Peptides against a protein of PDB entry 5TDY. Designs and how they scored, part 21

Target 1, 88 residues: chain A of PDB entry 5TDY
Amino acid sequence: EKKIDGRRKAAVLLVALGPEKAAQVMKHLDEETVEQLVVEIANIGRVTPEEKKQVLEEFLSLAKAKEMISEGGIEYAKKVLEKAFGPE

## One batch from the design tools (peptide; made by RFdiffusion4, then SolubleMPNN)

Design b2_p13_7_s1 (from b2_p13_7, 4 letters changed)
Fold by OpenDDE base, seed 3:
Structure b2_p13_7_s1 (fold): chain B 88 residues (1-88), chain A 13 residues (1-13)
Amino acid sequence: as target 1 above (88 residues)
Amino acid sequence: SAEEIAEIIKEWL
């Protein structure tokens, strides 16, 4: 798989979360980081299905490690990602 | 939570 820089991963995730949830998340980041991420989001351009899938899978893996969601939830989410972005 | 998601993002930066 292609390596994605951290700023790009963060921007992809925040866009995927939607503006309301993204705003809630960024309240927990320092001001300079928020400004940088807003610029990244504004210039995100095209996000390929492969790129989005990769970012979300990594996010889910980390979320599992932090016990943010159940094991069953992770399994289901991975299946959804496979259906939505895997075949393309 | 939003805070936990932010912690994941911090790991990427």
Scores: peptide ipSAE 0.716, ipTM 0.952, DockQ to the pose 0.710
Fold by OpenDDE base, seed 2:
Structure b2_p13_7_s1 (fold): chain B 88 residues (1-88), chain A 13 residues (1-13)
Amino acid sequence: as target 1 above (88 residues)
Amino acid sequence: SAEEIAEIIKEWL
């Protein structure tokens, strides 16, 4: 597993969420943070499937810790990710 | 929620 910069993780997640949800999320961040993330998104370039998978898995783990989703939901999501981003 | 997601992002930054 490769270390991913925090700002990059955030950018990858926001892009994955789509523009509408990303906008909703960013409304809860301060102006400086939003500006920084917009720059990161603008320069995101190519996101590998493994990188995207890694970010989403970490997100799910943290979401579980915050009781946003059940353990079963996380396991299901991980299986979906494995299928979507598995070896070609 | 969007707010909860934002909190996760804050942890990354």
Scores: peptide ipSAE 0.713, ipTM 0.953, DockQ to the pose 0.704
Fold by OpenDDE base, seed 4:
Structure b2_p13_7_s1 (fold): chain B 88 residues (1-88), chain A 13 residues (1-13)
Amino acid sequence: as target 1 above (88 residues)
Amino acid sequence: SAEEIAEIIKEWL
């Protein structure tokens, strides 16, 4: 797998969340960070399924670590991601 | 929560 820049990971995640939820998330970031991420989102270009899968799996792992989602929920989400973005 | 998601993003930056 390829190493993904942190700013790009954030942009990929925010796009995946959709504009409504992304806006809610960004309310918790400082103004400078928001501006930077908006630029990243505007220039996100092509996001490969592999890249999206990688970002979302890392997100889910971190979410589990923070106890945001139950283990069962994380595993279910991972299976959904594998079906949608797994090896071709 | 949105706040918790933001904290994850902060870790990436």
Scores: peptide ipSAE 0.713, ipTM 0.953, DockQ to the pose 0.698
Fold by OpenDDE base, seed 5:
Structure b2_p13_7_s1 (fold): chain B 88 residues (1-88), chain A 13 residues (1-13)
Amino acid sequence: as target 1 above (88 residues)
Amino acid sequence: SAEEIAEIIKEWL
């Protein structure tokens, strides 16, 4: 597993959420943070399937810990990720 | 929720 910096993780997640949901999320961040993340998103470049999978799995783990989603939901999400972002 | 997702992002930053 390759280490990903926090700013990069946030950008990858926000892009994965799409512009509408990303905008809703960023409404809960301060202006300076939003500006930083917008720059990161603008310069995100290529996101490898492995990187995207790693970020989303970490997100799901944290979401589970916060009881945002059920364990069954995480299991389903992992299966989707495995099928969509497997070996090229 | 969007707010809860934001809290996760804040943790990464």
Scores: peptide ipSAE 0.712, ipTM 0.952, DockQ to the pose 0.714

Design b2_p13_7_s2 (from b2_p13_7, 5 letters changed)
Fold by OpenDDE base, seed 4:
Structure b2_p13_7_s2 (fold): chain B 88 residues (1-88), chain A 13 residues (1-13)
Amino acid sequence: as target 1 above (88 residues)
Amino acid sequence: SAEEIAEIIKELL
């Protein structure tokens, strides 16, 4: 569909992780980046299903490349993450 | 890990 801004994608992902995990992740980012992402998170508003889908797809692609998930578990992981994606 | 996810975030930006 439509191309999503990188900062937007990052914000969506961080929100999906939840505040605790997101905080842990951002400890590994430089201060300026954190500040920018916090602003994006604060103004995230509504996240569309398409945005969630695109973010998840790119996340899985990158995670696979980093061998964070096994080849045989890609589709399964996708289904699980899609159902659990986003804060409750 | 949180560090690995951070690297992914950097790639998204």
Scores: peptide ipSAE 0.687, ipTM 0.943, DockQ to the pose 0.694
Fold by OpenDDE base, seed 2:
Structure b2_p13_7_s2 (fold): chain B 88 residues (1-88), chain A 13 residues (1-13)
Amino acid sequence: as target 1 above (88 residues)
Amino acid sequence: SAEEIAEIIKELL
């Protein structure tokens, strides 16, 4: 499995959230972090299926650890998030 | 929440 840079994973996630939600999220980040992520988003280019899968899995793992989702709700969360990452 | 997602972002970085 190819290791993906953390900044790229964050950019992929933010793009998947959409502009409005991404803006809300970035309000909770410091200025330097926001500047870094904006650059990554601007240069995101094409996101591979493997990248989407890795970002999704890591997001779900971290979300579960923060008790944002229950163990039984993981599959539902995957479906919701896959819609955001899916073909347009 | 947006704040919780921001915390996830920080973990990714």
Scores: peptide ipSAE 0.693, ipTM 0.944, DockQ to the pose 0.720
Fold by OpenDDE base, seed 5:
Structure b2_p13_7_s2 (fold): chain B 88 residues (1-88), chain A 13 residues (1-13)
Amino acid sequence: as target 1 above (88 residues)
Amino acid sequence: SAEEIAEIIKELL
């Protein structure tokens, strides 16, 4: 399991939300952070299954810690994101 | 919420 750069992880998560929903999220970030993430998103290229897994696992852990969700695995976390912010 | 997701993004960075 290779370590993924934090900016890369954030970009992967934002891309999964789609441009409109990602924009809503980024309204809560400072200008410097937004600029950095836009660059990462623009150069994201291909996202490997391993990267997707690692990002979703970390998202799940953080979401549970914030009491956004109380249970579920990687697939559940993905479904929650899609229902809340995914494409119509 | 979008704000909560943003907080997670901050933790990833």
Scores: peptide ipSAE 0.675, ipTM 0.941, DockQ to the pose 0.717
Fold by OpenDDE base, seed 1:
Structure b2_p13_7_s2 (fold): chain B 88 residues (1-88), chain A 13 residues (1-13)
Amino acid sequence: as target 1 above (88 residues)
Amino acid sequence: SAEEIAEIIKELL
């Protein structure tokens, strides 16, 4: 698997959340980080299926570690997250 | 929550 830099991962995740959720998330980040991420989002270009998969899998791992989601089927969790955090 | 997701973002960076 190709390594994705952290800023790219974060940008992909924020775009996946949609503008409303992304905005709420970014309120909890420092100003410099926000500015950097905005630039990354603006220049995100094409997000490959592989990138989406890698980012989501890492997100799920971290979310489980923080007990944001229960253990279980990753595919089910992906669907739940899409409905909960995806654009409406 | 947005706060929890922000914590994850920080881990990604």
Scores: peptide ipSAE 0.684, ipTM 0.942, DockQ to the pose 0.740

Design b2_p13_7_s3 (from b2_p13_7 with L4E V8I D11E)
Fold by OpenDDE base, seed 3:
Structure b2_p13_7_s3 (fold): chain B 88 residues (1-88), chain A 13 residues (1-13)
Amino acid sequence: as target 1 above (88 residues)
Amino acid sequence: SPEEIAEIIKEWL
């Protein structure tokens, strides 16, 4: 497993969320951070299935810790990720 | 929520 830069993780997640949801999320970040992330997103280039899976799994783990999603939902989401990005 | 997602992103930065 390759270590991913934090800024890259954020960019990968925001792109995965889509522009509408990403915009909602970024409204809760300071202006300087938003500008930095927009540049990072613009230069994201190719996102491998491996790093996308890694970022989303870490996100789900943190979301569970914050009780954002039920444990059952997290387990289901992990299975979906394995099916979508695991075998490739 | 968008706010909670933003808090996760802040942890990465």
Scores: peptide ipSAE 0.716, ipTM 0.953, DockQ to the pose 0.714
Fold by OpenDDE base, seed 5:
Structure b2_p13_7_s3 (fold): chain B 88 residues (1-88), chain A 13 residues (1-13)
Amino acid sequence: as target 1 above (88 residues)
Amino acid sequence: SPEEIAEIIKEWL
């Protein structure tokens, strides 16, 4: 897999969440960080399916580690990603 | 939660 810049990963995730959820998330970040991420989102350009899949899979892995979601939820999410984007 | 998602983002930055 290709290495993705951390700021890029954050932008991809926030865009994937949608503006309403992204706004809720950003309320928990400091103002400086929010400003930086808004710029990243504004200049996100094209997000490849591979890139999006990679970011979301990493997110799910971290979410699992933090016990944010059930393992069953992760498995479902993986299936959705597989069906939506296919193999890399 | 939004807060937990933010913590993950912080790890990336």
Scores: peptide ipSAE 0.713, ipTM 0.952, DockQ to the pose 0.721
Fold by OpenDDE base, seed 4:
Structure b2_p13_7_s3 (fold): chain B 88 residues (1-88), chain A 13 residues (1-13)
Amino acid sequence: as target 1 above (88 residues)
Amino acid sequence: SPEEIAEIIKEWL
């Protein structure tokens, strides 16, 4: 497992959410942070399946910890991620 | 929610 820079993790997540949802999320960030993340997104380049999986799994773990989703929901989501972004 | 997702992102920054 490779350590991913925090800014890159955020960029990967935002791209994965899609532009509409990402925009909604960024409304809750300060202007400077948004500008920085937009730059990161613009320069995201290639995102490997492993990297994307790592970011999304970490996100889901944190989301579970914050009770944003049920345990069953997160397990289901992880299975979806494994099927979609698992080993090629 | 978008707000909660933003809070997670803030933890990464």
Scores: peptide ipSAE 0.715, ipTM 0.952, DockQ to the pose 0.718
Fold by OpenDDE base, seed 2:
Structure b2_p13_7_s3 (fold): chain B 88 residues (1-88), chain A 13 residues (1-13)
Amino acid sequence: as target 1 above (88 residues)
Amino acid sequence: SPEEIAEIIKEWL
């Protein structure tokens, strides 16, 4: 798989979360970081299904590690991603 | 939570 820049990953995730949730998340980041991410989002361009899948899978993995979600939840989410972004 | 998500983002940056 392709290596994705950290700033890019963050932008992809925030866009995927939607503006309302993204705004809530950004309230927990320092002003400089927020400004940087806003720029990244503004220049996000096209996000491929594979890229989005990769970012979300990594997010889920980290979320599990932080005990934000159960193992069953992450596995289910991965299956949903596989179905949504599977072979075309 | 939004805060926990932010922590993940911080790890990426």
Scores: peptide ipSAE 0.713, ipTM 0.953, DockQ to the pose 0.728

Design b2_p13_8_s1 (from b2_p13_8 with E5K E12K)
Fold by OpenDDE base, seed 3:
Structure b2_p13_8_s1 (fold): chain B 88 residues (1-88), chain A 13 residues (1-13)
Amino acid sequence: as target 1 above (88 residues)
Amino acid sequence: DEVLKEVVEAVKE
């Protein structure tokens, strides 16, 4: 597994959400963090399938830890995120 | 990864 920069992981996730949803998410972040993420998004370039998979898995892990999804909802969550990553 | 954690928390909210 290649180590991915943390800021890049966040950028990949936000891009997958789309601009409207990403904007809504970033409203809950501090201004400095938003500025950093915008820079990362602007310079995201090509996202490899490996990066997408790693970001997806880490997101699901974190979301589960925060009880954002139920045990039975994990497969659904994977499909949702995979669909978000699908459009290239 | 603090940035990713913050983003995930923001998604939750």
Scores: peptide ipSAE 0.453, ipTM 0.877, DockQ to the pose 0.099
Fold by OpenDDE base, seed 1:
Structure b2_p13_8_s1 (fold): chain B 88 residues (1-88), chain A 13 residues (1-13)
Amino acid sequence: as target 1 above (88 residues)
Amino acid sequence: DEVLKEVVEAVKE
């Protein structure tokens, strides 16, 4: 699997969340991080299916580790994020 | 990845 830049991974995730949720999330980040992510989002270009899959899996792993989602809801969470970002 | 972890933590809020 190809390594994805960390800032790009975060940008892909934010795009998948949609603009409303992404904006709310970024309110909890420091100014420098927000500026970096805005640049990455602006230059995100095409996101490959492989990138989307990698980012989603890493997100789910991190979210589960932080007890944000239960094991029973993980499959639903996957579908929600993939649907939100959608095919391009 | 640090940036992604920070974003995930922010999602938790």
Scores: peptide ipSAE 0.452, ipTM 0.876, DockQ to the pose 0.065
Fold by OpenDDE base, seed 4:
Structure b2_p13_8_s1 (fold): chain B 88 residues (1-88), chain A 13 residues (1-13)
Amino acid sequence: as target 1 above (88 residues)
Amino acid sequence: DEVLKEVVEAVKE
């Protein structure tokens, strides 16, 4: 699999969340990080299915590690994110 | 990836 730039992964995730939720998330980041992510979002272009898959899997891994989701809820989380990515 | 980790943490908040 192709390596995806870390900032691009974050941008893909934020775009999937939509502008309103992305804005809420970015309120918790420092100004420099926000500026970097805005640039990445502005230049995101097309997101490939491979990128979507990688970002989804890494998000799920990180979310699980941070106890944002339970083991029993992993498939549910996948469906939620897939629906977020779907309209892209 | 530190940037993605920060974003995920922000999602948690």
Scores: peptide ipSAE 0.469, ipTM 0.881, DockQ to the pose 0.100
Fold by OpenDDE base, seed 5:
Structure b2_p13_8_s1 (fold): chain B 88 residues (1-88), chain A 13 residues (1-13)
Amino acid sequence: as target 1 above (88 residues)
Amino acid sequence: DEVLKEVVEAVKE
């Protein structure tokens, strides 16, 4: 598995969420972080399926750790995200 | 990664 830059991971996730949801998320971030993410999003280029998969898996892991997803629901959440943000 | 952690926390809100 190829290592992905941390800021790029966040950009990939935000792009996957779409502009409306990404905007709502970024309202909860400080100005400096928003500026950094805007630059990363602007220069994201192509996102490979492998990158997207790695980012979503890490997102799910972090969400579980923050009790956003119950322990028994991690596989279900993964499937939902893959269906919602995977196919275009 | 720190930035991703912050984004995840923001999603929680």
Scores: peptide ipSAE 0.408, ipTM 0.863, DockQ to the pose 0.101

Design b2_p13_8_s2 (from b2_p13_8, 4 letters changed)
Fold by OpenDDE base, seed 2:
Structure b2_p13_8_s2 (fold): chain B 88 residues (1-88), chain A 13 residues (1-13)
Amino acid sequence: as target 1 above (88 residues)
Amino acid sequence: DEVEKEVVKAIEE
């Protein structure tokens, strides 16, 4: 597997979720993070099938491993995105 | 939930 940058990973996830679910996630993020995500999505270019699969599987794996499924996918996605675009 | 459902669908494609 190729290493994927965290910011790109977040963009791939949101695109994979589609505009409706992506919007639901971003409604709960701060303005700066939303702006960064928009930029990443705008520059996402082509996503390979392998890359998409890798990102989605990682999302599900992490959610299950941390027993965060009960929090709901939107809440988990928020946490992932906040971590990806949060402080270094 | 719906997000998980959509992610699963995307993986299965």
Scores: peptide ipSAE 0.086, ipTM 0.643, DockQ to the pose 0.308
Fold by OpenDDE base, seed 4:
Structure b2_p13_8_s2 (fold): chain B 88 residues (1-88), chain A 13 residues (1-13)
Amino acid sequence: as target 1 above (88 residues)
Amino acid sequence: DEVEKEVVKAIEE
């Protein structure tokens, strides 16, 4: 399993969620974090199926382990992204 | 992708 940069993981996740859900997540983040995310998404380049699968499985596992799904997917996504790009 | 579907579902919850 290849190690993936945390910032890249966040970008892959948001792209996988699609523009609607990605926007819902990002509107809850501070402006600086959003700008960083947009840059990462813009420079995401090629995402292999293996990389996408790895990222999604990792985030899904984290959500389940922390029982954050019951708190809402948006809240979970926010926490994951904050870990990748730092707090506001 | 099944994993993607599950993650998306979680985000919607």
Scores: peptide ipSAE 0.071, ipTM 0.608, DockQ to the pose 0.147
Fold by OpenDDE base, seed 5:
Structure b2_p13_8_s2 (fold): chain B 88 residues (1-88), chain A 13 residues (1-13)
Amino acid sequence: as target 1 above (88 residues)
Amino acid sequence: DEVEKEVVKAIEE
């Protein structure tokens, strides 16, 4: 397993969700965080299948471990992104 | 992608 930058993880996740769901998530975040995420998404470049799978499984595992899947998807996504997104 | 579908489903909850 290769290390992935936290900011990149967030970008990969949001792109995987698609524009509509990504927007629904981001409307619950601070404006500064949204600006940072938009920059990361714009510079995402190529995402390998392995990288995408790694990121999605990581966040899914976190959701399962915390039993948050049924407690509110948007709130869960907000918390995950706040923890995963950060500087190098 | 099956993992993607599960994550998207979780976000929709």
Scores: peptide ipSAE 0.065, ipTM 0.596, DockQ to the pose 0.152
Fold by OpenDDE base, seed 3:
Structure b2_p13_8_s2 (fold): chain B 88 residues (1-88), chain A 13 residues (1-13)
Amino acid sequence: as target 1 above (88 residues)
Amino acid sequence: DEVEKEVVKAIEE
């Protein structure tokens, strides 16, 4: 597996979720974070099937490990995205 | 979970 940039991972995940689910995640984020995400999404370019699969498998694995899917996958996605675009 | 379902769907496409 190739190493993927954290910011790119977030963009790939949101795009993979689709616009409706992505919006559900982003509505819980602060304005600055949303702006950063939008920029990354706008510049995402081509996403390979391998890259998409890698990001989504990572998401599922981490969500299950933290028991967050049963409690709310949206909340987990929110935390991942906040971590990717949070204070740096 | 709805997010899980969407993610699974995306992985399986």
Scores: peptide ipSAE 0.082, ipTM 0.640, DockQ to the pose 0.308

Design b2_p13_8_s3 (from b2_p13_8 with E5Q E9K)
Fold by OpenDDE base, seed 4:
Structure b2_p13_8_s3 (fold): chain B 88 residues (1-88), chain A 13 residues (1-13)
Amino acid sequence: as target 1 above (88 residues)
Amino acid sequence: DEVLQEVVKAVEE
């Protein structure tokens, strides 16, 4: 698998969330980080299905580690994300 | 990844 730039990972995730949810998330980031992410989003270009899958799976892993997702619900959460963000 | 981790923290809030 191709290694994805860290800033690009965040941009892909934010785009996947949609503009309204992304905006709400970015309200909790400092100004400098927001500016950096806006630049990455503006220059995101094409996102392959494989790249999107990698980013979302890493997000799920991090969310699980922070107990945002219950241990028994990780597979369910994956299915929810696939239904929400998977179909093109 | 530091940036992605910060985004995850923001999602948690």
Scores: peptide ipSAE 0.328, ipTM 0.835, DockQ to the pose 0.099
Fold by OpenDDE base, seed 3:
Structure b2_p13_8_s3 (fold): chain B 88 residues (1-88), chain A 13 residues (1-13)
Amino acid sequence: as target 1 above (88 residues)
Amino acid sequence: DEVLQEVVKAVEE
C-alpha cells in the first residue's frame, strides 16, 4: 500500500462531503488545521482509485470504532465518494 | 492519522 499524507486523506474526505457540509465540519477544527486543509483541498488534483479506496477504508474503520454507522453505512460511504469523484 | 481522526470527530459532532 502506498503511504498517503494524512492531510491529503482528510482533504479527499472533505471534498467528498461537498462544500457546504465540509465547511460545517471544519467549524469544529482548530483554525490552524482548517488553514492546512484548505490548502490541501485547493491542491487536491487527481485522486487515484487507490487513494479513494484507502481513504474510504480508514474512514469506515474510524467511523465504526465510534459507532457512527451501521453495516449499511458502507454503501452510503461508497456513494459519497463516487458522487464527488465519479465511479472508476 | 491525527488529522483524519479530527475530521471524523468533527463529522460526528
Scores: peptide ipSAE 0.414, ipTM 0.867, DockQ to the pose 0.062
Fold by OpenDDE base, seed 5:
Structure b2_p13_8_s3 (fold): chain B 88 residues (1-88), chain A 13 residues (1-13)
Amino acid sequence: as target 1 above (88 residues)
Amino acid sequence: DEVLQEVVKAVEE
């Protein structure tokens, strides 16, 4: 597994969420962090399926650890995956 | 990862 830069991981996630949800997330970040992420998003280039998978797996792991995803959160997890890879 | 953790916290809010 190839190591991904932390800022790039965040950018990949935000792009996967889509512009509306990404905007809602970024408004809760400080100005400096937003500025950094905007640069990363602007220069994201191609995101490989492997990168998307790694980023989403880490995100879901972190979200579960913070109890953001309840037992009924499989639907949410599925939605996140669908945004990244397309609906089945 | 620090930046990703900040994003996750923002998603929770």
Scores: peptide ipSAE 0.301, ipTM 0.826, DockQ to the pose 0.097
Fold by OpenDDE base, seed 1:
Structure b2_p13_8_s3 (fold): chain B 88 residues (1-88), chain A 13 residues (1-13)
Amino acid sequence: as target 1 above (88 residues)
Amino acid sequence: DEVLQEVVKAVEE
């Protein structure tokens, strides 16, 4: 697997959530972090399927650690993100 | 990653 910049990981996730819910999430971040992520989102370019997979797998791990979601595979996590956090 | 962790924490809120 290729190393992905940490800020890019977050940007990929936020884009996956959609603009409305991403905005709500970023309200809980400090101003400096928000500014950094906005720059990353603006310059995100194309996100490969492999990159999405890596980011979602790491998200799944972190979400499970925080007991945000139950057991499941990456595909399930992806569907959860799309339905729960994606555009309505 | 610290930034991603902060985003995940924010999602939890």
Scores: peptide ipSAE 0.379, ipTM 0.851, DockQ to the pose 0.067

Design b2_p13_8_s4 (from b2_p13_8, 4 letters changed)
Fold by OpenDDE base, seed 2:
Structure b2_p13_8_s4 (fold): chain B 88 residues (1-88), chain A 13 residues (1-13)
Amino acid sequence: as target 1 above (88 residues)
Amino acid sequence: DEVLKEVVEEIEK
C-alpha cells in the first residue's frame, strides 16, 4: 500500500461521501477545521480508484474496530478526521 | 460501493 498523507485521506473521504454527507460531517466541526478541509478538497486533484479504496477501507477498519465503544457516528467521525488530518 | 455504504452507515449511526 502506498502511504497517503493524513490531510489527503480526510479530503478523499469527504469527497467520496458526497457533498451532502460531507456537509453533514463538517457541520459538527469547528470553523478552522472546516476551512482546512475545504482547502484540502479544493486541491485534491485526481483520486485513483485504488487510493479511494485504500482510504475508505482504512476508515472503515478504524470504525469497526471501535464499534463496541464508539460514540455516535458523527462524533466518532469528527475524532477520526481530526486524528487523520492533524499529523501530516 | 459496499465499502462506501459501510463507512457512511458508521458515520450516520
Scores: peptide ipSAE 0.090, ipTM 0.695, DockQ to the pose 0.120
Fold by OpenDDE base, seed 5:
Structure b2_p13_8_s4 (fold): chain B 88 residues (1-88), chain A 13 residues (1-13)
Amino acid sequence: as target 1 above (88 residues)
Amino acid sequence: DEVLKEVVEEIEK
């Protein structure tokens, strides 16, 4: 696996969610964090299928780890994967 | 990693 920095991972994840869902996530973050994310999204360039897969699989793993805390986590992760790879 | 952590936390809510 090639290493991806955390900020790029976040940008890839948000782009994969789509603009509407990404906006819903970011409206709950503080102003400084939003500024950082907007910069990363604006400069995301090309996202390779390998990067997208790596980031979404990592998210899926994190959701599984928290499934005892949030029952909807793993199901949401699966839906994100389905929608993210649909056009590919 | 901190930004990613915060984003993931919000998604998991």
Scores: peptide ipSAE 0.286, ipTM 0.830, DockQ to the pose 0.100
Fold by OpenDDE base, seed 1:
Structure b2_p13_8_s4 (fold): chain B 88 residues (1-88), chain A 13 residues (1-13)
Amino acid sequence: as target 1 above (88 residues)
Amino acid sequence: DEVLKEVVEEIEK
């Protein structure tokens, strides 16, 4: 399994969320972090199905781990997966 | 992976 850079993972995840949801996330981050992410997104190039799968499965795992203190995490993760891999 | 951690934290709010 190819290791993906953390910044790239974040960019892939934000792109997978779509522009509206990504914007909602970004507006709660500090300026420096936003600038870094914008650069990564601008230079994301092609995202392979394999990369999307790796990133989204990791996100799903993290959401499950927080289920006890944050209800709806799993449901949200499932929706992200559906948008990323569902029919186009 | 500080940036990723911050992004994930915000997504899960």
Scores: peptide ipSAE 0.286, ipTM 0.830, DockQ to the pose 0.100
Fold by OpenDDE base, seed 3:
Structure b2_p13_8_s4 (fold): chain B 88 residues (1-88), chain A 13 residues (1-13)
Amino acid sequence: as target 1 above (88 residues)
Amino acid sequence: DEVLKEVVEEIEK
């Protein structure tokens, strides 16, 4: 698997969720984080099927491990995004 | 959860 940086992972995930679900995630994030995410999305360029699958599989795997499948998909997505931008 | 369901749907495409 090709290594993908956290910022790009976040952008890929949000785009994959679609604008409505992405908005539901971002409304729970602070303003600065939202602004960063918008910039990443705007500059995402081409997303390969392999890259998209890699990001989504990672998200799903972690969600299952934490038993968040039916209790907090949006909340988990929020946590993933926060971790992606946390170190920055 | 609706968001997770959509993620699963995308993976299974």
Scores: peptide ipSAE 0.049, ipTM 0.644, DockQ to the pose 0.323

